# Ledger of designs, part 99: peptides against a protein of PDB entry 2Q3Z

Target 1, 272 residues: chain A of PDB entry 2Q3Z
Amino acid sequence: YVLTQQGFIYQGSAKFIKNIPWNFGQFEDGILDICLILLDVNPKFLKNAGRDCSRRSSPVYVGRVVSGMVNCNDDQGVLLGRWDNNYGDGVSPMSWIGSVDILRRWKNHGCQRVKYGQCWVFAAVACTVLRCLGIPTRVVTNYNSAHDQNSNLLIEYFRNEFGEIQGDKSEMIWNFHCWVESWMTRPDLQPGYEGWQALDPTPQEKSEGTYCCGPVPVRAIKEGDLSTKYDAPFVFAEVNADVVDWIQQDDGSVHKSINRSLIVGLKISTKS
Target 2, 254 residues: chain A of PDB entry 2Q3Z as posed
Amino acid sequence: YVLTQQGFIYQGSAKFIKNIPWNFGQFQDGILDICLILLDVNPKFLKNAGRDCSRRSSPVYVGRVGSGMVNCNDDQGVLLGRWDNNYGDGVSPMSWIGSVDILRRWKNHGCQRVKYGQCWVFAAVACTVLRCLGIPTRVVTNYNSAHDSNLLIEYFRNSEMIWNFHCWVESWMTRPDLQPGYEGWQALDPTPQEKSEGTYCCGPVPVRAIKEGDLSTKYDAPFVFAEVNADVVDWIQKSINRSLIVGLKISTKS

## One batch from the design tools (peptide; made by RFdiffusion4, then SolubleMPNN)

Design b2_p17_4_s2 (from b2_p17_4, 11 letters changed)
Fold by OpenDDE base, seed 4:
Structure b2_p17_4_s2 (fold): chain B 272 residues (1-272), chain A 17 residues (1-17)
Amino acid sequence: as target 1 above (272 residues)
Amino acid sequence: MKKVKFVGGGNMFQPVA
């Protein structure tokens, strides 16, 4: 996982799995220096450099920092996310073939956000950075990935009596979503949560006021232990959320219609 | 599910009525 510079990222849909080749390039010239710059511009470093540096021996700490810094939300992070198909003032997320160009662009433009990323781009860049920092990391694709916005572990759709979806804030299911899993110990948790930890650098929800996610033990997610830091409910929902269709009547009453057994969470990890 | 048209990989789906 640390040594592989070339790989594939899985995309598409559960029914039509696609992959793209990706150059992670964690050992390419200057990439380590860029990763260190990424750490040195993080909000925690800017607030207290000594404290930040003292914590960089912790893959838990570093993983969380990287998760936040790969996106440019709230900080001088690497990538600006965009999903509206208006990429004319930047690079289309679909055009990237590796992390190296992204990281070099970020650095070379004075740590200005690179336009643009989507989930697999965020994940791939995070994977590069984490690998570069010596943390075993892989990109993971989850098909039918839920985006739970209210931490209720449900994807709720409200429909009128005619079955039409109501409300602009309907929770969404991605055809696929990518994040990373990193191998680390969890001395900050109870024993048994060492191993693969999910980290999500895509700016979906704020965690402790920052657009970051994880690390959370994959084991905790599999076992349904939502008490584990960080962001267990959110990551759990991505892979296990129930889809609920609500029918709203004219009287304002809401009735549960169908638990759509959308198989949320067909997870494919990159083979090393 | 109605595919909310996002161009590229990450398309959001809404349930089709």
Scores: peptide ipSAE 0.030, ipTM 0.684, DockQ to the pose 0.097
Fold by OpenDDE base, seed 5:
Structure b2_p17_4_s2 (fold): chain B 272 residues (1-272), chain A 17 residues (1-17)
Amino acid sequence: as target 1 above (272 residues)
Amino acid sequence: MKKVKFVGGGNMFQPVA
């Protein structure tokens, strides 16, 4: 989880699992320096360098900074996300084979955002950075991953009598989503929440005003303790949200559609 | 599930009736 530089990232769908080889390369030449630059350009460092540096001994603090800095939302972060198949002004997310080239491009272009990433690219770069900083980290893939926008732990769809989805269609389910889990103690929480912590660098929702997510104890998610910082309700919903289909008739009556075969969440962790 | 917005490896889907 720290020493391995080569691995696999799981992709595809719950029915058709795929994987790709990935070079994390956390110990390749210059990567440590790039990771330190990433820390030194974060908004907290720019606001108060002394305070930021004093907190870098905490993997909780560092993990949260890295989750925010791997995406370029709100800051000088590494990657710009894009999902519309229009990649002509950059690199297709599907073309990347490792984190090293991405990090080098970011640095060499004056910490300008690299075009483009999707979830597994964000997760893989975060994994590289965290491993480089000595934090044991693995990439996690979750199939049928929910994106809960309002933190109600539901994915709600409204349909007309013809089955057509109504409204803004804001809440969605990914065929797969990737994030990272990092091993750390949680002295900021009650005893027993040490171990794997979920961190999500994909810019899905804001946490305390920044596109970042976690760390949250995997144990808290498994036990349904949504009071634990950070972002427990959001991460819980990714793996456990209930899908509700509402059928609205012309008279304004609403009926719940029963028994969707779609189950949110099938988690696979990397072994190395 | 119906694909709604995203193209590529990671896609967002909505349930179909």
Scores: peptide ipSAE 0.034, ipTM 0.692, DockQ to the pose 0.102
Fold by OpenDDE base, seed 2:
Structure b2_p17_4_s2 (fold): chain B 272 residues (1-272), chain A 17 residues (1-17)
Amino acid sequence: as target 1 above (272 residues)
Amino acid sequence: MKKVKFVGGGNMFQPVA
């Protein structure tokens, strides 16, 4: 995991799994320096450099910083997310073939956000940075990945009596979503939560006021321990959210529709 | 499933009734 510089990222859909080759390039020239710059421009460093530096020995701390800094939300992070197919003022997320060019562009433009990323780009850059910093990391793809916006572990669709979705506020499912898993000890948790930790650098929800996610033990997610820091409910929902269709009647009554249960969560981990 | 707003590699979608 740490030593592999080339790999594959899984994409597509649950029915039509695709992969793309990706150059992580964590050991290419200058990449370590860029990763150190990323740490040195993080909000925690800017607020208190001594405190930030004292915590960089913790892969838990570093992982959380990296998950926040790979996106440019709320900071001088690496990538700006965009999903509307309007990429003319940047690079299409689909055009990237590796993390190295992204990181170099970010650094060379004075730590200005690179346009543009989507989930696998965020995950791949995070994977590069974490590997570069000596943290064993892999990219994970989850098909039919839920985005729980209200922290209820449900994806709820409200429909009228005609089955039409009401409002633009319905929660969303990704055809696929990518994040990273990093191997680390968790001295901040009870014994047994060492191992793979999920980290999500795609700016989906705020955690403690910052667009970051994790680290959360994969074991905790598997066992349903939603009390485990960080962001266990959100990550759990990504892989296990229940989909509920509600029919709203004119009388104000709400009933569950008997719709086919959308199977949320088919996770594929990279074997590289 | 209907693609709502997001077009690209990763797309958000909603179930079509």
Scores: peptide ipSAE 0.037, ipTM 0.706, DockQ to the pose 0.101
Fold by OpenDDE base, seed 3:
Structure b2_p17_4_s2 (fold): chain B 272 residues (1-272), chain A 17 residues (1-17)
Amino acid sequence: as target 1 above (272 residues)
Amino acid sequence: MKKVKFVGGGNMFQPVA
């Protein structure tokens, strides 16, 4: 989780699991320096350098900064996400084979956003940075991963009488989604929440005004403690959301149905 | 599940009716 520079990232679907090799490269030349630059260009440092630096001894604080800085939303972060298959003005997310080239490109272009990333790219870069900073970290893949946008722990679909989804689909389920888990103590929480903490660098929802997510204790998610900082409801929904169909009939009546055919969440953790 | 949104490695799906 710290020393391994090469690994695998799981992708595909729950029925058709695949993996890709990935070079995390946290010990390659210059990568530590780039990770330090990443910290030094974060909005909190730019606002108050002394306060930011004083908090860098906390893996909780650093993890949250990294989750925000791996994406370029709201800041001079590393990666721009894109999902529309139009990658001609950059690098296809599917073309990356490691974090090192991404980080070097970012630094060498004056901390300009690298085009492009998707969830596993965001997660892999975050994993590299966190490992480089001495935080034990692994990439996690969740199949049938929910994206709850309204924090109600539901994925809601509006359907007509024929079962066809109506309106703009705000809430969706990923075939797979990747994030990271980092090992740390949680002195900011009640005892027992030390261990693996989920962090999500993919810009999905804002947390306290920034596109970041976590750290949240994996234990809290498992036990359903949604009061736990940070972003427990969102991460919980990714792995446990119920799917609800709102079926509108011709008479204007609406029927609520729990879609039990779609099971959200199948988490696979890497061993390396 | 029907593919609804996004193209690439990660795709958004909806349940099939």
Scores: peptide ipSAE 0.037, ipTM 0.695, DockQ to the pose 0.107

Design b2_p17_4_s3 (from b2_p17_4, 13 letters changed)
Fold by OpenDDE base, seed 3:
Structure b2_p17_4_s3 (fold): chain B 272 residues (1-272), chain A 17 residues (1-17)
Amino acid sequence: as target 1 above (272 residues)
Amino acid sequence: MKVVKFVGGNNMYQPTA
């Protein structure tokens, strides 16, 4: 999980699983230096360099910083996300074959955001950076991945009297979503939460005011301990949200129904 | 499931009515 420079990222759908090869390249020339630059341009360093540096011995702290800095939201982060098929002024997310080119482009352009990324690109770059920093990390793919927008552990679809979804108000599920899991101790938590920690660098929701997510113990998610730092409810919802339909009738009444046909979450972890 | 937004490698879905 640290030494492997080449691997696969799972994509597609739950019914049609695909993978792509990916060069993480954590040991390629200059990549470690770029990872250190990433740390040195993070908002916490810019605010108080001494405090930031004193905390870099903590993989919990570093992991959270990296989660925020891989996306360019709120900071001088690496990647700009885009999902509208308009990639003409950059590189299509589907065109990337490794993290090295992305990181080099970012650094070489004065730490300007690279266009463009989607979830697996964010995850893969985060994986590279964390590995460079000595944190064992793997990319994870979750099929039918929920995006809970209101922190209620539900994916809610609003429907009209004809059963048609009001898309602008309804929450959504990804065909797949990628994030990373990193191995670390959690001295900030009760005993037993050491091990794999989920981190999500895709800018989906803000955590403590920044587009970042985690680290949260995979064990906590599995056991349903939503009190665990960081962002346990959000990550839990990604893999285990219930789907609810709110059906508005012609008389203005609203009916709640559980959508049992849609199952959230099918997680695949990589071996590389 | 129906694609309701996003285009590319991954997409947002909603259940079919």
Scores: peptide ipSAE 0.060, ipTM 0.777, DockQ to the pose 0.094
Fold by OpenDDE base, seed 4:
Structure b2_p17_4_s3 (fold): chain B 272 residues (1-272), chain A 17 residues (1-17)
Amino acid sequence: as target 1 above (272 residues)
Amino acid sequence: MKVVKFVGGNNMYQPTA
């Protein structure tokens, strides 16, 4: 999980799983230096360099910083996300074959955000950075992955009596979503939550005011302990959210439709 | 559920009428 530089990232759908080869390249020339630059431009460092540096021995702290810094939201992070298929002013997310080029571009352009990334790109870059920093990390793909905006553990759709969707819903289910899991102890939590921790560098929701996610113990997610920091409800929802399809009648009454139920979450982790 | 496809990327599910 630290030494492997080549791997695969799973994509596609639950029924039609695909994979792409990916060069993580955490040991390629200059990558460690770039990872250190990433840490040195993070908001916490800029606010208090001494405090930030003193905390870099904590994989919990570093993991959270990296999850925030891999995306350029709120900071001088690495990647700008884009999903609208308009990539002419940058590089299509689908064009990347490894993390090294992305990180080098970021650094070489004065830590200017690289255009563009999507979930697997974010995850892969995070994986590279974390591995480079000595944190065992793997990319995870979750099929039928929920994006819960309001932390209610539901993906809710509203229909009228004719079956027409009412309004825009920001909550959605991805065919797949990628994030990372990192191995670390959790001295900041109650005993028993050491092990794999989920971190999500894709800028989906803010955590404590920053587009970052995790680390949260995979165990906590499996056990449904949503009280554990960080971002347990969100990560839990990604893999366990219930889909509710509401039908609103003319009289304003609402009832659940069961025919549109979808099972959220099919997580596949890399074996190396 | 309708799959709204993003070319080459991940897609979202939307309810269908």
Scores: peptide ipSAE 0.032, ipTM 0.695, DockQ to the pose 0.089
Fold by OpenDDE base, seed 1:
Structure b2_p17_4_s3 (fold): chain B 272 residues (1-272), chain A 17 residues (1-17)
Amino acid sequence: as target 1 above (272 residues)
Amino acid sequence: MKVVKFVGGNNMYQPTA
């Protein structure tokens, strides 16, 4: 979880699981220096360097900073996400084979955002950075992963009598989504929440005004403790959201569909 | 599950009626 530089990232779907080899390369030359630059260009350092530096002994603090800085939303972060299959002005997310090239490109271009990433790329880069900083970290893949946009722990779809989905279709379920889990103590929480903490560097929702997510204890998610910082409801929904299909009739009545066809969440953790 | 949008890596799904 710290020493392994090569591994696999799981992709595909729940029915058709795939994996790709990935070079995390946390011990390659210059990578530690790049990770330190990442910390030194974060908004909290720019606002108050002394305060930021004093908090870098906390893996909770560092983990949250890294989750925000791996994406370029709101800051000088590493990666720009793109999901529209138009990658002609950059590198396709599917072309990356490791974190090292991404981090070197970012640094060599004056900390300009690298084009482009998707969830596994964000997760893999975060994994590299966290490992480089001495935090045991693994990439996690969740199949049928929900994106709850309104924090109600539901994925709601409205359908007409013909079964056609109505509205903006803003709420979605990914075939797979990747994030990281990091091992740390949680002195900021009640006893028993030490261990694996979920962190999500993919820019999905803002947390305290920044596109970041976690750390949140995996135990809290498992036990349904949604009061646990950070971002427990969002991470809980990724793996446990209930899918509700509403049928709208011509008379304006709305009924729940009796058929629950989709189950959210099948998490696979890497062991290498 | 119905595939709604293909995006290369991540794909969006909707529940089937």
Scores: peptide ipSAE 0.095, ipTM 0.780, DockQ to the pose 0.085; fails the geometry check
Fold by OpenDDE base, seed 5:
Structure b2_p17_4_s3 (fold): chain B 272 residues (1-272), chain A 17 residues (1-17)
Amino acid sequence: as target 1 above (272 residues)
Amino acid sequence: MKVVKFVGGNNMYQPTA
């Protein structure tokens, strides 16, 4: 997982799975230096360099920092996300074939955000950085991935009698979503949570005031231990959220639609 | 049916009638 520089990222849909080749390139010239720059421009370093550096021996700490710094939200992070098919002032997310060019562009332009990324680009760059820093990491794809915005473990849709969505009360599901899993011990948790930890660098929700996510033990997600830091409820919802369709009547009554067949979550992990 | 909110490789869906 650390030594492999070329791999595949799964995309498409649950019914039509696709993959793309990706050059992670964690050992290419200058990439380590760029990863160190990424650490040195993070908000925690800027606030207290000595404290930040003293904590870099912890893969838990580093993983959380990298998750936040791969996106440019709240900091001098690497990538700006965009999903509206208007990429004329940058590079289409679909055009990238590796992490190296992205990281080099970021560094060479004075740590200016690179335009543009989507989930697999965020995940792939995070994977490169974490591998470069010696943390075994793989990219994960989850089909029908939920984005829980209110931390209730539900994806709720409110419709009128005609089936039209009402107001802003509509949470979203990705056709696919990518994040990373990193192998580490968890001395900050109870015994048994060592192993794969989920980290999500796509700026979906804030965690403790920053657009970052994880690390959270994959085991905790599988066992439904939502008290486990970091961000267990959010990651759990990505793979296991219940979808509820509500029909609102004119009298204000609300009824559940029982015809919803959408199943959240089909996770595929990379083998290398 | 699903309504696609975003365009590109990765898309967000919202269920519809």
Scores: peptide ipSAE 0.112, ipTM 0.783, DockQ to the pose 0.100

Design b2_p17_4_s4 (from b2_p17_4, 13 letters changed)
Fold by OpenDDE base, seed 1:
Structure b2_p17_4_s4 (fold): chain B 272 residues (1-272), chain A 17 residues (1-17)
Amino acid sequence: as target 1 above (272 residues)
Amino acid sequence: MKEVKYVGGNNMYQPTA
């Protein structure tokens, strides 16, 4: 998971799984230097270089920094996300075939955000950076992936008596979502949480004021231990959220229905 | 049933009542 430079990223839907080839290219010329620049422009380094550098021996710390720096939210990060099909002033997320071009563009343009990315692009770039820094990492695809925005472990839909969705539709379930898992020890947690840790570089929710996510032990998610740092409830919801329909009647009464027709979560880890 | 909305490279699923 460190040495492989070529691989595949799973996409599509649970019913129609597809993949694309991807060049991670973590050992290509200049990529390591770019990854080091990424660390040197992170907000924590800019605030206190000595403290940041002293913590770079921790894959937990580095993983969290990378998850925040792969997106350009709140910092000089690599990628700007966009989902509205208006990509004329940049590169369509669907056109990328590897991380190397993205990272080189970022560096060559003075660490200006690269337009544009979506989940698999964020995940793939994070995978490249983490591998480059010596952290075993793989891209993960989760089908029917929930985005919980209010930290209640529910995807809630409000409907009128005619079944029409009401409100801003902030809660969502993606056909697929990608993030990364990195192998590391967790000396900051109780024994047994070493191994694969989930990290999500797609800017979905803020963690401690920054658009970043993880690392959180995959074991903790599997066992439902939501007390483990970082961001266990959010990652848990991505794979396990319950879907609730709120039906408001004309008389103002509200009825709750758990919709089990939507099964959240089908995770596939890459083998290469 | 599921409603599928295509947005970029991702589709948003919504449950139907």
Scores: peptide ipSAE 0.027, ipTM 0.664, DockQ to the pose 0.090; fails the geometry check
Fold by OpenDDE base, seed 2:
Structure b2_p17_4_s4 (fold): chain B 272 residues (1-272), chain A 17 residues (1-17)
Amino acid sequence: as target 1 above (272 residues)
Amino acid sequence: MKEVKYVGGNNMYQPTA
């Protein structure tokens, strides 16, 4: 999980699982220096360098910083996300074959955001950075992955009496979503939550004001302990959210509709 | 729900009417 530089990332759908080869390249020339630059341009360092540096011995702290810095939201982070298939002014997310080129481009252009990434690109770059910093990390794929925007552990759709969707389709379910799991102790939590921790560098929701996510113990998610920092409800919803379709009647009554069931969550953890 | 088709990359499900 630290030494492996080549691997696979799972993609596709629950029905048609695919994978792509990926060069993580955490030990390639200059990559460590780039990872250190990433830490040195993070908002916490810019705010208080001494405090930030004093906390870099904590994988929990570093993991959270990295999850925020792999995306360029709110900071000088690495990647700009885009999902609308308009990539002519950059590189298509589907074109990347490894993390090294992305990180080099970022650094060589003065820490300017690289265009473009999607979830597996974010996850893969985070994996590279974390491995480079000595944190055992793997990329994880979750099929039928929910994006809960209001922290109610539900994906809700509202329809009128004719079955027509009402309002904005804000809440989403991805065919697949990727994030990382990192191995670390959790001295900041009760005993038993050491081990794999989920971190999500894809900018989906803000955590404490920044587009970052985790670390949260995988065990806590499995056991349904949503009180565990960081971001347990969000990560839990990614893998366990319920989908609810509501029908709103003219009289103001609301009923659950009968719709095709969609099971949220099928997580695949890699061994490399 | 239906999958919104993008060429490559990950897609989102959207509810159908």
Scores: peptide ipSAE 0.036, ipTM 0.695, DockQ to the pose 0.088
Fold by OpenDDE base, seed 4:
Structure b2_p17_4_s4 (fold): chain B 272 residues (1-272), chain A 17 residues (1-17)
Amino acid sequence: as target 1 above (272 residues)
Amino acid sequence: MKEVKYVGGNNMYQPTA
């Protein structure tokens, strides 16, 4: 989880699981330095360098910073996400084979955002960075991964009486989503939440005003302790949201549709 | 639910009518 530089990232779908090889390369030349630069350009450092540096001994703090800095949302982060299949002005997310090239590009271009990433790219880069910083980390793939936008633990679709989807914005279920789990103690929480912590560097939702996610104890998610910081409801929903399909009648009545329920969440953790 | 396909990347599930 720290020493392995090469591994696999699982992709595809729940029924058709595939993997790609990935070079995390946390020990390659210059990568640690780049990770330190990443910390030095984070908003908290820019606001108060002394305070930021004093907190870098905390894997909780660092993990949260990294989750925010791997994406370029809100800061000088590493990767710009793009999902519209228009990658002509950059590199297709599917083209990356490792974190090293991404990090080097970022640094070499003055910490300019690298185009482009998607979930596994974000996760992989985060994994590299966290490993560089001495935090045991693994990439996790969750199939049928929910993107809960309103923290109600539901993925809700609304239909009219004819079955037509209503509304301009629908909550999402990804065929797969990747994030990382990092091993750390949680002195900021009640005892028992040490261990694997979920961190999600893909810019899906803001946490305390920043596109970051976690760390949240995997145990808390499993036990349904959604009050546990950080971002327990969101992470919980990713792996265990209920899908509800509503039919709205003309009279305003709403009832559940009898549709094939997609089972949210099939998590695969790596041993790399 | 149907899957909206994106080449090689994340795909989104959408409800079927």
Scores: peptide ipSAE 0.147, ipTM 0.792, DockQ to the pose 0.089
Fold by OpenDDE base, seed 5:
Structure b2_p17_4_s4 (fold): chain B 272 residues (1-272), chain A 17 residues (1-17)
Amino acid sequence: as target 1 above (272 residues)
Amino acid sequence: MKEVKYVGGNNMYQPTA
């Protein structure tokens, strides 16, 4: 989880699981220096360098910083996400085969955001950075992964009598979504939450005003303890959200369409 | 649910009519 530089990332769908080889390359020349630059350009360092540096001994603190800095939202982060299949002005997310080229491009272009990433690219780069910083980390894939925007643990769709979707269509279920799990103690929590912590570097929702997510104990998610910092409700929803498809009639009545429900969540953790 | 598919990429599900 720290020493391995080659691995696999799971993709595809729950019915048709695929994997791709990935070069994490955390020990390649110059990568540690790039990871240190990443820390030195984060908003917390720019605001108060002494305070930021004093907290870098905490994997909890560093993990949260890295989850925010792997995406370029809100800061000089590494990757710009794009999902519309228009990648002509950059590199297609599907073209990457390792983290090293991405990190080198970012640094060599004055910490300019690299175009483009999707979830597994964000996760893989985060995994490289965290491993480089000595934090045991693995990439995780969750099939039928929910993106809950309003923190109600539901993915809700509304349709009229003609079957047309009404209202905000932004809540969605991904065929797959990737994030990372890092091994760390949690002295900031009650005893028993040491172990794997979920971190999500894909810019899906803001946490305390920044596009970052976690760390949150995997145990807390499994046990449904949504009070644990950070971002337990969001991560819980990724793997456990209920899907509700509503049919609204002309008279204003609303009915559930049970036949259109989808089971959210099938999580696979890597063994390498 | 209908899958909105991009070639080789991350896809989303949407409810069908």
Scores: peptide ipSAE 0.133, ipTM 0.780, DockQ to the pose 0.087

